# Ledger of designs, part 30: peptides against a protein of PDB entry 2ODG

Target 1, 89 residues: chain A of PDB entry 2ODG
Amino acid sequence: MTTSQKHRDFVAEPMGEKPVGSLAGIGEVLGKKLEERGFDKAYVVLGQFLVLKKDEDLFREWLKDTCGANAKQSRDCFGCLREWCDAFL

## One batch from the design tools (peptide; aimed at target 1 G38)

Design b2_p25_5_s4 (made by RFdiffusion4, then SolubleMPNN; from b2_p25_5, 17 letters changed)
Fold by OpenDDE base, seed 3:
Parts: C-alpha cells; sequence; structure tokens
Structure b2_p25_5_s4 (fold): chain B 89 residues (1-89), chain A 25 residues (1-25)
C-alpha cells in the first residue's frame, strides 16, 4: 500500500525538534498519550525504536502498550522511522 | 516468551522516563 503525505513529509528531512505528532500514524489522541508518557518529540520515539534494534514486532507492540496504537497506526509509525533511518542514519 | 518481552518493554520504557526526568530543567 502507498504511504501518506505525512509520511513523505517526515522522511524527506532531518527530524530536528519535530513533535511526536509529526510521525506517521500518530494523531492527536496518540500524540497526547505519548507526551504524557514523556515521549514529546519524534526523536524520543526514535530513541526507543533504536533501543529495540529497529525490530518491527517489538516496536509495534511497545507503541500499542504505550499509547494504544492500533495495527495500522503502529505500522505507519514503524515504517516512518525505518525509512527515515534508511535516509539519515 | 511473551512475558519476557513485556518485561523488557516495561523496563526500557521506565529507563527512558527516568533519564528524561533526570535531565529536566
Amino acid sequence: as target 1 above (89 residues)
Amino acid sequence: SAAERRRLLEELHEEVLRKAEEEEE
């Protein structure tokens, strides 16, 4: 399936200080929950992604457990971070 | 196992939060 414009916008440039809500799959509801858990910036979620060795299953399960992301939301977020890392890491 | 994975996820999450709080201005 195709990616969203939000995904394309995120993977096109360094993430800098972008808020967690700029990640594909992370809307206002999930963003607020992540912020409440200390994940206010996209790079904090990136840190967790890297600590989990970029493992899809581990990351998607973590995201579900942390903010209640569904399968599509966790897939979109994972894909967003994976492709960003491929480009900039 | 699933239980071990859940424990790892929780530990990693708590460690991230602890570090964030320690560096908070």
Scores: peptide ipSAE 0.029, ipTM 0.505, DockQ to the pose 0.691
OpenDDE base, seeds 1, 2, 4, 5: peptide ipSAE 0.021, 0.021, 0.021, 0.021; ipTM 0.486, 0.480, 0.484, 0.485

Design b2_p25_6 (made by RFdiffusion4)
Pose (drawn by RFdiffusion4):
Structure b2_p25_6 (pose): chain A 89 residues (1-89), chain P 25 residues (1-25)
Amino acid sequence: as target 1 above (89 residues)
Amino acid sequence: EEEEELVEKGVEKAKELNEEAEEEE
């Protein structure tokens, strides 16, 4: 999973108020769609993951249906958000 | 502690956005 350094950096230090496009697997184009959907910060998107009880199928369907992210990009967010929770939740 | 507050705030905001999306449907 050749995730960018952002995946390791994200689960290496607190998220703070970093932008939603900072989450691994969310590019600038995808960050814009989520932003238009009321997720201007990454901690708002992490909240959606927590609401879905880490249901990978619901999460992927949600992200894909919400912005059109591919099955590949959604995997990065799941492990990225999930691993952050493992160190941080 | 700041991160916990942001997480809680993010969960609350995600729930509010879901409710707004259901009402718009």

Design b2_p25_6_s1 (made by RFdiffusion4, then SolubleMPNN; from b2_p25_6, 12 letters changed)
Fold by OpenDDE base, seed 2:
Order: C-alpha cells, then structure tokens, then sequence
Structure b2_p25_6_s1 (fold): chain B 89 residues (1-89), chain A 25 residues (1-25)
C-alpha cells in the first residue's frame, strides 16, 4: 500500500498546533466530529494515540466510535501518527 | 521544546476528555 500526499506532508515536520483535519484519513466530516468531542488539534489525537499505548486495534476502534471513521480512514490516521512518532519521538 | 510541551498537553487533554465521557455514561 502507498501513502497519500497528505500523509507525507504531515509526517515530514513537527505537527505543532495543526488542526485535527491535517491528519491523514481525517477529512472535514470526521474533523468536525472530533472537534465537537474536544479533539480540536492533531496533538490531542496524538495524545489519545499515546494513551492507548500506540495499540492499533484500540486506536482504530476508538476513532470509529468517536467520529465514525471507516476502516481506511482509521488505518490512514493510525499510520500517519505511527510514522510521525517514529520520526519525532 | 514547544513541540514536546504540546504533546504532553495533548495527552493530558485526551485523558480528561475520556474521563469526563466515562463519568457521563
């Protein structure tokens, strides 16, 4: 499988205060739902990713339950955060 | 650094959100 340009853009630099919608797999619809739940910044979703000990199944299920992400969206988001952490943590 | 500080805040906020949602169940 290949990654998107959105993924590559995100993992290439520190995330700073990028909006949640900057994460791969998170479009406008999912982003708005995450923001409504308090996950307004990418670093807050990263926080949840780390709280879940980087567990793929737990994170992807959480994302599905929280904003309705489908399998591809949750996969893309998880992969985006995993690779970002490999580069910057 | 600012980046690591934001990550710490993200972890803190995530925990708070989850706790609040659990308490409302």
Amino acid sequence: as target 1 above (89 residues)
Amino acid sequence: EKEKKLIEEGVKKAKEILKEEKEKE
Scores: peptide ipSAE 0.678, ipTM 0.916, DockQ to the pose 0.958
OpenDDE base, seeds 1, 3, 4, 5: peptide ipSAE 0.672, 0.677, 0.673, 0.669; ipTM 0.917, 0.916, 0.916, 0.916

Design b2_p25_6_s2 (made by RFdiffusion4, then SolubleMPNN; from b2_p25_6, 10 letters changed)
Fold by OpenDDE base, seed 3:
Structure b2_p25_6_s2 (fold): chain B 89 residues (1-89), chain A 25 residues (1-25)
Amino acid sequence: as target 1 above (89 residues)
Amino acid sequence: DKEKELIEEGVEKAKKILEEEEEEK
């Protein structure tokens, strides 16, 4: 498995009010769809991640159903949030 | 601190969005 620079940039610091598009795996297309559903900030997606008890299958299915994320995109997003939590929670 | 408050806000916002979507189905 490999990570992107986008992933490394996100997990390196507190997320604050970073936009949802700053999450690994979330490009402009997925980001706009998430924003339309009310998930406009990365911390709101983190909120959903925590509501789902950090469960990978539940989160990745939710992301697919919510914005159409494919397997790679949902894996990258999940991994990004998991590693951020490991560092800061 | 602000980071903690944002995380708590994110949880509440996520729960609210999901509740509203279920009510609209």
Scores: peptide ipSAE 0.680, ipTM 0.908, DockQ to the pose 0.940
OpenDDE base, seeds 1, 2, 4, 5: peptide ipSAE 0.673, 0.672, 0.674, 0.676; ipTM 0.909, 0.908, 0.908, 0.909

Design b2_p25_6_s3 (made by RFdiffusion4, then SolubleMPNN; from b2_p25_6, 10 letters changed)
Fold by OpenDDE base, seed 3:
Structure b2_p25_6_s3 (fold): chain B 89 residues (1-89), chain A 25 residues (1-25)
Amino acid sequence: as target 1 above (89 residues)
Amino acid sequence: SKEEELIKKGVEKAKKILEEEEEKK
């Protein structure tokens, strides 16, 4: 129903070099798994979000397959990137 | 490099998901 403070912090400013763990829904466990796959920065995950044409189902599926994100984690991450793009892209 | 290969695999996975979705339409 409402967003987290982590979400609000991320969508409030340019992404820059923020680590992947700064994305809403991405904690230390998922962040480490993403980093092991080469996705160490939030903007690399943003790239995948854009390659998938900002589609929620496709992105959440990719995230689940890549790092094992559950439904809430993938939803939070998607929402974070969507709102960031609405503001800055 | 190893990092480049990891990123390429990640991108390929995403593109494959997209292609499968497009084929269903």
Scores: peptide ipSAE 0.301, ipTM 0.817, DockQ to the pose 0.138
OpenDDE base, seeds 1, 2, 4, 5: peptide ipSAE 0.219, 0.217, 0.221, 0.231; ipTM 0.759, 0.755, 0.726, 0.770

Design b2_p25_6_s4 (made by RFdiffusion4, then SolubleMPNN; from b2_p25_6, 10 letters changed)
Fold by OpenDDE base, seed 2:
Structure b2_p25_6_s4 (fold): chain B 89 residues (1-89), chain A 25 residues (1-25)
Amino acid sequence: as target 1 above (89 residues)
Amino acid sequence: DEEKKLIEEGVKKAKELLEKEKEEE
């Protein structure tokens, strides 16, 4: 499996106040749904990722239940946050 | 730094949102 350019762009630098849609696996549809649920920034989704103790199953299930992410989308998003944390935390 | 502050805010907000979702279930 390979990563997308979107993934690489995200993990290359501090996320700052990047929108939730900047996360790999999160397109416009999922991004809007996340924003409606209060997850408007990437750092808030990172917060959720950390609250769930970086547990892949918990996070991916949460993402699916929250915005309807499919398996690939949740995998991409999880991987994006995991690698970002490895680089910056 | 600024990034650290945002992460802390994100964790705080996520905790709040998680609890709200649990209460709504």
Scores: peptide ipSAE 0.662, ipTM 0.908, DockQ to the pose 0.925
OpenDDE base, seeds 1, 3, 4, 5: peptide ipSAE 0.660, 0.655, 0.657, 0.658; ipTM 0.907, 0.906, 0.907, 0.907

Design b2_p25_7 (made by RFdiffusion4)
Pose (drawn by RFdiffusion4):
Structure b2_p25_7 (pose): chain A 89 residues (1-89), chain P 25 residues (1-25)
Amino acid sequence: as target 1 above (89 residues)
Amino acid sequence: EEEEEEEEEEEEREKLKEEHLEELE
């Protein structure tokens, strides 16, 4: 899982108020769609993961249906958001 | 008219954010 340094950096320190495009697997194009959907910050998107009880199928369908992220990009967000929770939740 | 449309879009986005945070709580 050749995730960018952002994946390790994200689960290495608190998220603070970093932009949603900062989440691993969410590019600038995808961050824009989620932003238009009311998720201007990454901690708002992490909240959606928590609401879905870490249901990978619901999360991938949600992210994909919400912005069109591919099955590949959604894997990065799941492990990225989930691993952050493992160190931080 | 364009500025009013941008203000309405921003208020909608803030409202949606509030709804997402409320659902998380």

Design b2_p25_7_s1 (made by RFdiffusion4, then SolubleMPNN; from b2_p25_7, 11 letters changed)
Fold by OpenDDE base, seed 4:
Structure b2_p25_7_s1 (fold): chain B 89 residues (1-89), chain A 25 residues (1-25)
Amino acid sequence: as target 1 above (89 residues)
Amino acid sequence: DEEEEKRKKEEEREEKRKELLEKLE
């Protein structure tokens, strides 16, 4: 598998106050939908990822249900958070 | 068996993580 530059940029440093749109797989469209649901920061989505116990299927399904992410988008977002956690958590 | 199929796959992954935590409703 290959990763995007967004992925590499995200996993390389502390998350801080990064917007939700900084997550791999989350573009302008999905980002706005997530913000409308209260997920304005990447760390809020991280919170959801963690309370779902880092389960890929559960998280990707949640993301699809929440903002309409397709398979690639949800996969990219999951992988981004997983690898960030591996590095910083 | 195998510990009741790992307790039914952790009770169906805690009932699909409690319906995805009610989607944070």
Scores: peptide ipSAE 0.409, ipTM 0.818, DockQ to the pose 0.023
OpenDDE base, seeds 1, 2, 3, 5: peptide ipSAE 0.357, 0.298, 0.405, 0.397; ipTM 0.793, 0.753, 0.818, 0.816

Design b2_p25_7_s2 (made by RFdiffusion4, then SolubleMPNN; from b2_p25_7, 11 letters changed)
Fold by OpenDDE base, seed 3:
Structure b2_p25_7_s2 (fold): chain B 89 residues (1-89), chain A 25 residues (1-25)
Amino acid sequence: as target 1 above (89 residues)
Amino acid sequence: MEEEEERRRREERERKREELLALLE
């Protein structure tokens, strides 16, 4: 499947202290909502992804409920974290 | 039938999510 440049930039290197908005599918609007819920860094969302055992449905539902992500945004974010984990975990 | 199955699957996912998150509380 084709990925965005944002996705490629994220999965290419260690996550470090990257803001939550660096995740594919997470723009300014969703990013701010996530930050308000305590998910200010990408690694915090990664933590949630791992707690949910990398389950796509669980994670995408959580993301939708937490910040109002639509299907594409949640899919992009999930794919971003999945591929990052495949590369670095 | 398909809508009911999708609803059931959604409810199961939500239950599992809550169970997993509760382990960290």
Scores: peptide ipSAE 0.060, ipTM 0.512, DockQ to the pose 0.032
OpenDDE base, seeds 1, 2, 4, 5: peptide ipSAE 0.028, 0.060, 0.027, 0.056; ipTM 0.416, 0.521, 0.419, 0.512

Design b2_p25_7_s3 (made by RFdiffusion4, then SolubleMPNN; from b2_p25_7, 13 letters changed)
Fold by OpenDDE base, seed 1:
Structure b2_p25_7_s3 (fold): chain B 89 residues (1-89), chain A 25 residues (1-25)
Amino acid sequence: as target 1 above (89 residues)
Amino acid sequence: MEEEERRRREREREEKRKELEELLE
């Protein structure tokens, strides 16, 4: 499956202070819900991804339960963080 | 009704988040 332009834009450069909504699979609705839970920056979600030891099932379940992400949104977000980590960690 | 349903969904997500945090600690 081909990745989105949003995915490519995110994995191409250091994360810095990018908002949570810059993650692939995270639109305005999911972004606001994540911000309400204290996940205002992409690096905070990265922190959770790393605490879960990059486990796909654990991360996708966490994302679903935290902001109501569907299967595609959670897959896109997971893939985005995995590829970013492969490039920059 | 819309605000009450929103608040209900927010509480449900918070409960699930806390449960996951406890399971993953």
Scores: peptide ipSAE 0.077, ipTM 0.511, DockQ to the pose 0.102
OpenDDE base, seeds 2, 3, 4, 5: peptide ipSAE 0.051, 0.071, 0.064, 0.048; ipTM 0.477, 0.526, 0.483, 0.476

Design b2_p25_7_s4 (made by RFdiffusion4, then SolubleMPNN; from b2_p25_7, 12 letters changed)
Fold by OpenDDE base, seed 5:
Structure b2_p25_7_s4 (fold): chain B 89 residues (1-89), chain A 25 residues (1-25)
Amino acid sequence: as target 1 above (89 residues)
Amino acid sequence: MEEEEEKKRKEEIEKKRKELLEKLA
């Protein structure tokens, strides 16, 4: 599927200290909610993605339950992390 | 049962993460 510029920017380089809001699908509202729950950096969400064994359904449902992400937002975020991992992990 | 197991897994992960963050604070 077509990806956003935000997605392309994220998957193109090492994650480093990028904020959680740099993840595709994570806007200001979702980012704030994630930050309030200790997910302030993209790599913290990556950690959760990994402990869920990179499972799409588990991760997307977790994201929905955690910050209220809708289907598109969770899909974009999952795809962002998946493709980043494919490139760098 | 499958959905329940998945839910429990997520809850356990979240619990451990929360506990870790609280200890680090």
Scores: peptide ipSAE 0.056, ipTM 0.552, DockQ to the pose 0.046
OpenDDE base, seeds 1, 2, 3, 4: peptide ipSAE 0.045, 0.052, 0.040, 0.051; ipTM 0.531, 0.513, 0.515, 0.542

Design b2_p25_8 (made by RFdiffusion4)
Pose (drawn by RFdiffusion4):
Structure b2_p25_8 (pose): chain A 89 residues (1-89), chain P 25 residues (1-25)
Amino acid sequence: as target 1 above (89 residues)
Amino acid sequence: EEEEKEEEVEEARELGEAARKAAEA
């Protein structure tokens, strides 16, 4: 999983109020769609993950159906958001 | 449909904000 340094950096320090495009697997194009959906910050998107009880199928369907992210990009967000929770939740 | 979306986003914002504050503690 050749995730960018952002994946390790994200689960290495608190998220603070970093932009949603900062989440691994969410690019600038995808960050824009989620932003238009009301997720202008990454901690709002992490909240969606928590609401879905880490249901990978519901999460991937949600992200994909919400912005059109591919099955590949959604995997990065799941492990990225999930690993952050493992160190932080 | 719009109201449901706003409520979903608000719920996710509340939980994510709580998780952010807990990680900074």

Design b2_p25_8_s1 (made by RFdiffusion4, then SolubleMPNN; from b2_p25_8, 13 letters changed)
Fold by OpenDDE base, seed 3:
Structure b2_p25_8_s1 (fold): chain B 89 residues (1-89), chain A 25 residues (1-25)
Amino acid sequence: as target 1 above (89 residues)
Amino acid sequence: SMEELKKQVEESRRLGEEARRRALE
């Protein structure tokens, strides 16, 4: 499986105040929906990822239910957060 | 439990949504 440049850019450095839309798999449509639901920063989504104990199925289901992410989008987002945590957490 | 964790996630979402609504007023 190949990763996007967006993924590589995100996992390469501390996320700081990056917007939720900087996460791989989160485009303009999903980003707006997440922001409307109170998830405006990538670190807020990271918080949910950690509360769910980094479980892939639970996180991807949550993301789908929260913003309507499809399988590809939720997989990309999960992979992005997993690799970021491997590097910095 | 996993059910408790899911409840916490939903509560956090609700609180965030409320904060977002207030910020737009």
Scores: peptide ipSAE 0.141, ipTM 0.664, DockQ to the pose 0.064
OpenDDE base, seeds 1, 2, 4, 5: peptide ipSAE 0.092, 0.072, 0.110, 0.134; ipTM 0.621, 0.587, 0.632, 0.619

Design b2_p25_8_s2 (made by RFdiffusion4, then SolubleMPNN; from b2_p25_8, 9 letters changed)
Fold by OpenDDE base, seed 5:
Structure b2_p25_8_s2 (fold): chain B 89 residues (1-89), chain A 25 residues (1-25)
Amino acid sequence: as target 1 above (89 residues)
Amino acid sequence: EEEKLKEEVEKAKKLGEEARKKALA
């Protein structure tokens, strides 16, 4: 599978206080909706990913239900967090 | 369900905070 430059930029370093929009698959529209729900930072979405035990189906369904992410957006976001965790946790 | 959403966010913040700090250590 190929990845975007946005994905590669995110998984290359600790995420710190990066905004939620820094996650692959999360653009301006989805980012605003996540922020409105309280998921304003990338690490908060990471937390939800971990709460769901890194389960792909659960996480992607949650993302769809929370901000309206489509299949590609939820796949990209899941893959971004999975590879970040593999690198830093 | 604003109450459930707040609890969901707080749980996510807790685990996410622990993880991001671990990545920096």
Scores: peptide ipSAE 0.800, ipTM 0.958, DockQ to the pose 0.879
OpenDDE base, seeds 1, 2, 3, 4: peptide ipSAE 0.800, 0.796, 0.797, 0.797; ipTM 0.957, 0.957, 0.957, 0.957

Design b2_p25_8_s3 (made by RFdiffusion4, then SolubleMPNN; from b2_p25_8, 14 letters changed)
Fold by OpenDDE base, seed 4:
Structure b2_p25_8_s3 (fold): chain B 89 residues (1-89), chain A 25 residues (1-25)
Amino acid sequence: as target 1 above (89 residues)
Amino acid sequence: MEEELKKQVELSEELGKAAMEKALE
């Protein structure tokens, strides 16, 4: 599997106040759905990732149920957060 | 939703409520 430039851009620096749409795998459609559920910033999704103890299956299932992410989108988003945490936590 | 996921979400919601109640005291 290869990573996208969007992934590389996200994991390269502290996420700060980046919008949820800056996460790899999260486009405009998924981003809007996440925002409607209160997940407006990338760090809020990070919070959910951490609450689920970084479990891939649980997080990807949550993302699918919350915004309708497909398998690739959820995989990209999970990988993005995992690598960010590896670098900064 | 997966049963284990439901449990984690429920726990998160309960913790969130407790934190909010404390913040509003």
Scores: peptide ipSAE 0.060, ipTM 0.548, DockQ to the pose 0.086
OpenDDE base, seeds 1, 2, 3, 5: peptide ipSAE 0.028, 0.052, 0.042, 0.048; ipTM 0.550, 0.542, 0.533, 0.545

Design b2_p25_8_s4 (made by RFdiffusion4, then SolubleMPNN; from b2_p25_8, 11 letters changed)
Fold by OpenDDE base, seed 1:
Structure b2_p25_8_s4 (fold): chain B 89 residues (1-89), chain A 25 residues (1-25)
Amino acid sequence: as target 1 above (89 residues)
Amino acid sequence: MEEELKEEVKKAEELGKAAREKALE
């Protein structure tokens, strides 16, 4: 498997105030839905990821239920946060 | 273990939701 450039750009540097749409797998449609639920920044989704103890199944299910992410989108988003945490957390 | 974790997560999510909703106002 290969990662996207969007993934590589995200995991390469501190998250800071990056918008939720900067996460791999989160496009404009999903991003807007997440923002409407108060997940405007990537770090808010990171918070949810950590609350779920970095569990892949729980996180991907949450993402699907929250914004309608499909399997690929949730996998990409999970992988993005996992690798970012491996580097910076 | 998964069910117990879900209960704890639910409590945390309620607090998180309150915080996010406050920020949207």
Scores: peptide ipSAE 0.144, ipTM 0.664, DockQ to the pose 0.069
OpenDDE base, seeds 2, 3, 4, 5: peptide ipSAE 0.137, 0.136, 0.143, 0.098; ipTM 0.649, 0.658, 0.664, 0.630

## One batch from the design tools (peptide; aimed at target 1 R37 F39 V44 Q48)

Design b2_p26_1 (made by RFdiffusion4)
Pose (drawn by RFdiffusion4):
Structure b2_p26_1 (pose): chain A 89 residues (1-89), chain P 26 residues (1-26)
Amino acid sequence: as target 1 above (89 residues)
Amino acid sequence: EEEEEEEEELEEAKEAGQEVLEEEKE
């Protein structure tokens, strides 16, 4: 899982108020769609993951149906958001 | 109906994410 340094950096320190495009697997294009959907910050998107009880199928369907992220990009967000929770939740 | 459902889900996600941000400030 050749995730960018952002995946390790994200689960290495608190997220603070970093932008949603900062989440691993969410690019600038995808960050814009989620932003238009009311997720202007990453901690709002992490909230969606928590609401879905870490249901990978619901999460991937949600992200994909919400912005069109591919099955590949959604995997980065799941492990990225999930690992952050493992260290932080 | 669909918009109301999306707004409710977004509100839940904002509350849950806000709780994470407040925990980080501790």

Design b2_p26_1_s1 (made by RFdiffusion4, then SolubleMPNN; from b2_p26_1, 14 letters changed)
Fold by OpenDDE base, seed 3:
Structure b2_p26_1_s1 (fold): chain B 89 residues (1-89), chain A 26 residues (1-26)
Amino acid sequence: as target 1 above (89 residues)
Amino acid sequence: SHMEKEKELLEKSRKAGEALLEKEKE
């Protein structure tokens, strides 16, 4: 399937101080839950992604456990971070 | 184990984030 505009906007530039809600798959509901757990910036979630060695299954499971992300949301978020890392890391 | 270390790091990150949020409320 094709990516969203939100995905394309995120992977196109350095993430800087972008909020966690700027990640593809992370809407207002998931964003609020992540912020409540201390994951307010996209780069904090990136940190978790890197700690898990960019493993898709581990990251998506972590995201589900942390904020209740469904399969599509976790897939979109994973893909967003993966492609960003491919471009800038 | 490798998995145990990863889980520990993830938990430390979570706790640190929550502590920062609490400080911001003061």
Scores: peptide ipSAE 0.136, ipTM 0.663, DockQ to the pose 0.121
OpenDDE base, seeds 1, 2, 4, 5: peptide ipSAE 0.096, 0.126, 0.035, 0.104; ipTM 0.619, 0.650, 0.535, 0.622

Design b2_p26_1_s2 (made by RFdiffusion4, then SolubleMPNN; from b2_p26_1, 12 letters changed)
Fold by OpenDDE base, seed 2:
Structure b2_p26_1_s2 (fold): chain B 89 residues (1-89), chain A 26 residues (1-26)
Amino acid sequence: as target 1 above (89 residues)
Amino acid sequence: MKEEEEKELLEKSREAGQALLDRELE
């Protein structure tokens, strides 16, 4: 499966203070919804990913319930965080 | 992952999210 440039840009470097919208699969709509829930930075979503022990199904379910992410969006976001963690965590 | 563990972890995540939401409303 192929990844987006947005994905590659995110996983290539430490995420630092990158906004939540920098995550693959998280566009303007989902980003705003996440921000409204206190998830303003990518690292906050990373925190949830880690709390869920990097489990794909749990994370994607959480993301869907939190901001309404569809299957592709949640998959892209999960993959983004997984690969970032593989590189930097 | 066991169902009980799954539920527990998901709940912890949701609780964390709720805490963030609560703080934003303050």
Scores: peptide ipSAE 0.208, ipTM 0.740, DockQ to the pose 0.131
OpenDDE base, seeds 1, 3, 4, 5: peptide ipSAE 0.172, 0.193, 0.178, 0.185; ipTM 0.714, 0.731, 0.719, 0.725

Design b2_p26_1_s3 (made by RFdiffusion4, then SolubleMPNN; from b2_p26_1, 9 letters changed)
Fold by OpenDDE base, seed 5:
Formats: structure tokens, sequence, C-alpha cells
Structure b2_p26_1_s3 (fold): chain B 89 residues (1-89), chain A 26 residues (1-26)
């Protein structure tokens, strides 16, 4: 599968204090909903990804239940975090 | 409750993520 420029930008460098909206698949609508639930930074969503042991089904279901992400959005977000971890962890 | 579970997960996520950030600073 091809990736977006947003995905490539995120996986290319350390995460730091990037906002949650920097994650692939997380647009303005989903980002605001995540922020309202306390997931305001990308590293917090990364933390959730790690707590769930990088399990795709668990993570994508969590994302859907938390902010209403559709299948493509949750897939893009999961892939973004997976590839970031492969590069930096 | 579901709200309490969500708050617990949020704290765990923040902790896990912060550990990664600290590692990046080294």
Amino acid sequence: as target 1 above (89 residues)
Amino acid sequence: SEKEKEEELLEKSKEAGKKVLEKEKE
C-alpha cells in the first residue's frame, strides 16, 4: 500500500511533543475528539499503542470507540505508529 | 465504570509515552 505525505513526515523523525493531529489518519475532527479525552499529544496515543502491546485489532477498536475513526483512519494511524516504532524503538 | 477505565488507560498511556520521550532526549 502507498502512504501519505503526512505518514512519511511523521515516521521520518523523533516524535517529541507533536500534537495528536500529526498522526496519519487523525484529521481535525478526530484530533479534537482525542484531545477532549486527554489524548492531546501523539506520544499519548503512542503510549496507548504500546500498552496494547502493538495489537492491531485492540488498537484500532480502541481508536474507533474513542474518537469514531473509520477503518481507513484507524489503519493509517496504526501503520504510522508501527513504522515509527520500527524506526526508533 | 467506563469513565474510570478510560481515565486509567489514559494514565497508563501517558506513562508509557513519557518513557519514550525521555529516551529520545538521551
Scores: peptide ipSAE 0.672, ipTM 0.921, DockQ to the pose 0.921
OpenDDE base, seeds 1, 2, 3, 4: peptide ipSAE 0.077, 0.671, 0.664, 0.086; ipTM 0.652, 0.920, 0.919, 0.657

Design b2_p26_1_s4 (made by RFdiffusion4, then SolubleMPNN; from b2_p26_1, 13 letters changed)
Fold by OpenDDE base, seed 5:
Structure b2_p26_1_s4 (fold): chain B 89 residues (1-89), chain A 26 residues (1-26)
Amino acid sequence: as target 1 above (89 residues)
Amino acid sequence: SAEEAEKKLLEQARKAGQALLDREKE
């Protein structure tokens, strides 16, 4: 699959304190919804990704239920975190 | 079972999220 520059930028370096909106698939709308639920940093969503044992179906379901992410958004976000973990975990 | 394990993981994620939400409401 093709990736966005946003994806490439995120997976290229340690995420540190990057905001949740820096994750691929998480735009302004989803970012605000996540932030209002306490998911203000990308690493908080990473935490959920890891709690769910990096399972794609579980994570994408969780993300949809949490912020209303559609299929593409959840797929992009999952792929972003998966590739980041492959590089830095 | 695998299904039960998946449900437990989702519940843990939900609980973590709820805890964050509760803090946001304080």
Scores: peptide ipSAE 0.399, ipTM 0.833, DockQ to the pose 0.131
OpenDDE base, seeds 1, 2, 3, 4: peptide ipSAE 0.391, 0.393, 0.374, 0.387; ipTM 0.831, 0.831, 0.825, 0.831

Design b2_p26_2 (made by RFdiffusion4)
Pose (drawn by RFdiffusion4):
Structure b2_p26_2 (pose): chain A 89 residues (1-89), chain P 26 residues (1-26)
Amino acid sequence: as target 1 above (89 residues)
Amino acid sequence: AEEEAEVEEARELGEEARELAEELAE
């Protein structure tokens, strides 16, 4: 999983108020769609993961149906958001 | 309305997780 340094950096320090496009697997194009959906910050998107009880199928369907992220990009967000929770939740 | 309520719920939980992560970093 050749995730960018952002994946390790994200689960290495608190998220603070970093932009949603900062989440691994969410590019600038995808960050814009989620932003238009009311998720201007990454901690709002992490909240969606928590609401879905880490249901990978619901999460992937949600992200894909919400912005059109591919099955590949959604995997990065799941492990990225999930691992952050493992160190931080 | 449903989407606003969903986003608000996710915002509250995410905000709590953000604050918790900052406390753990102290």

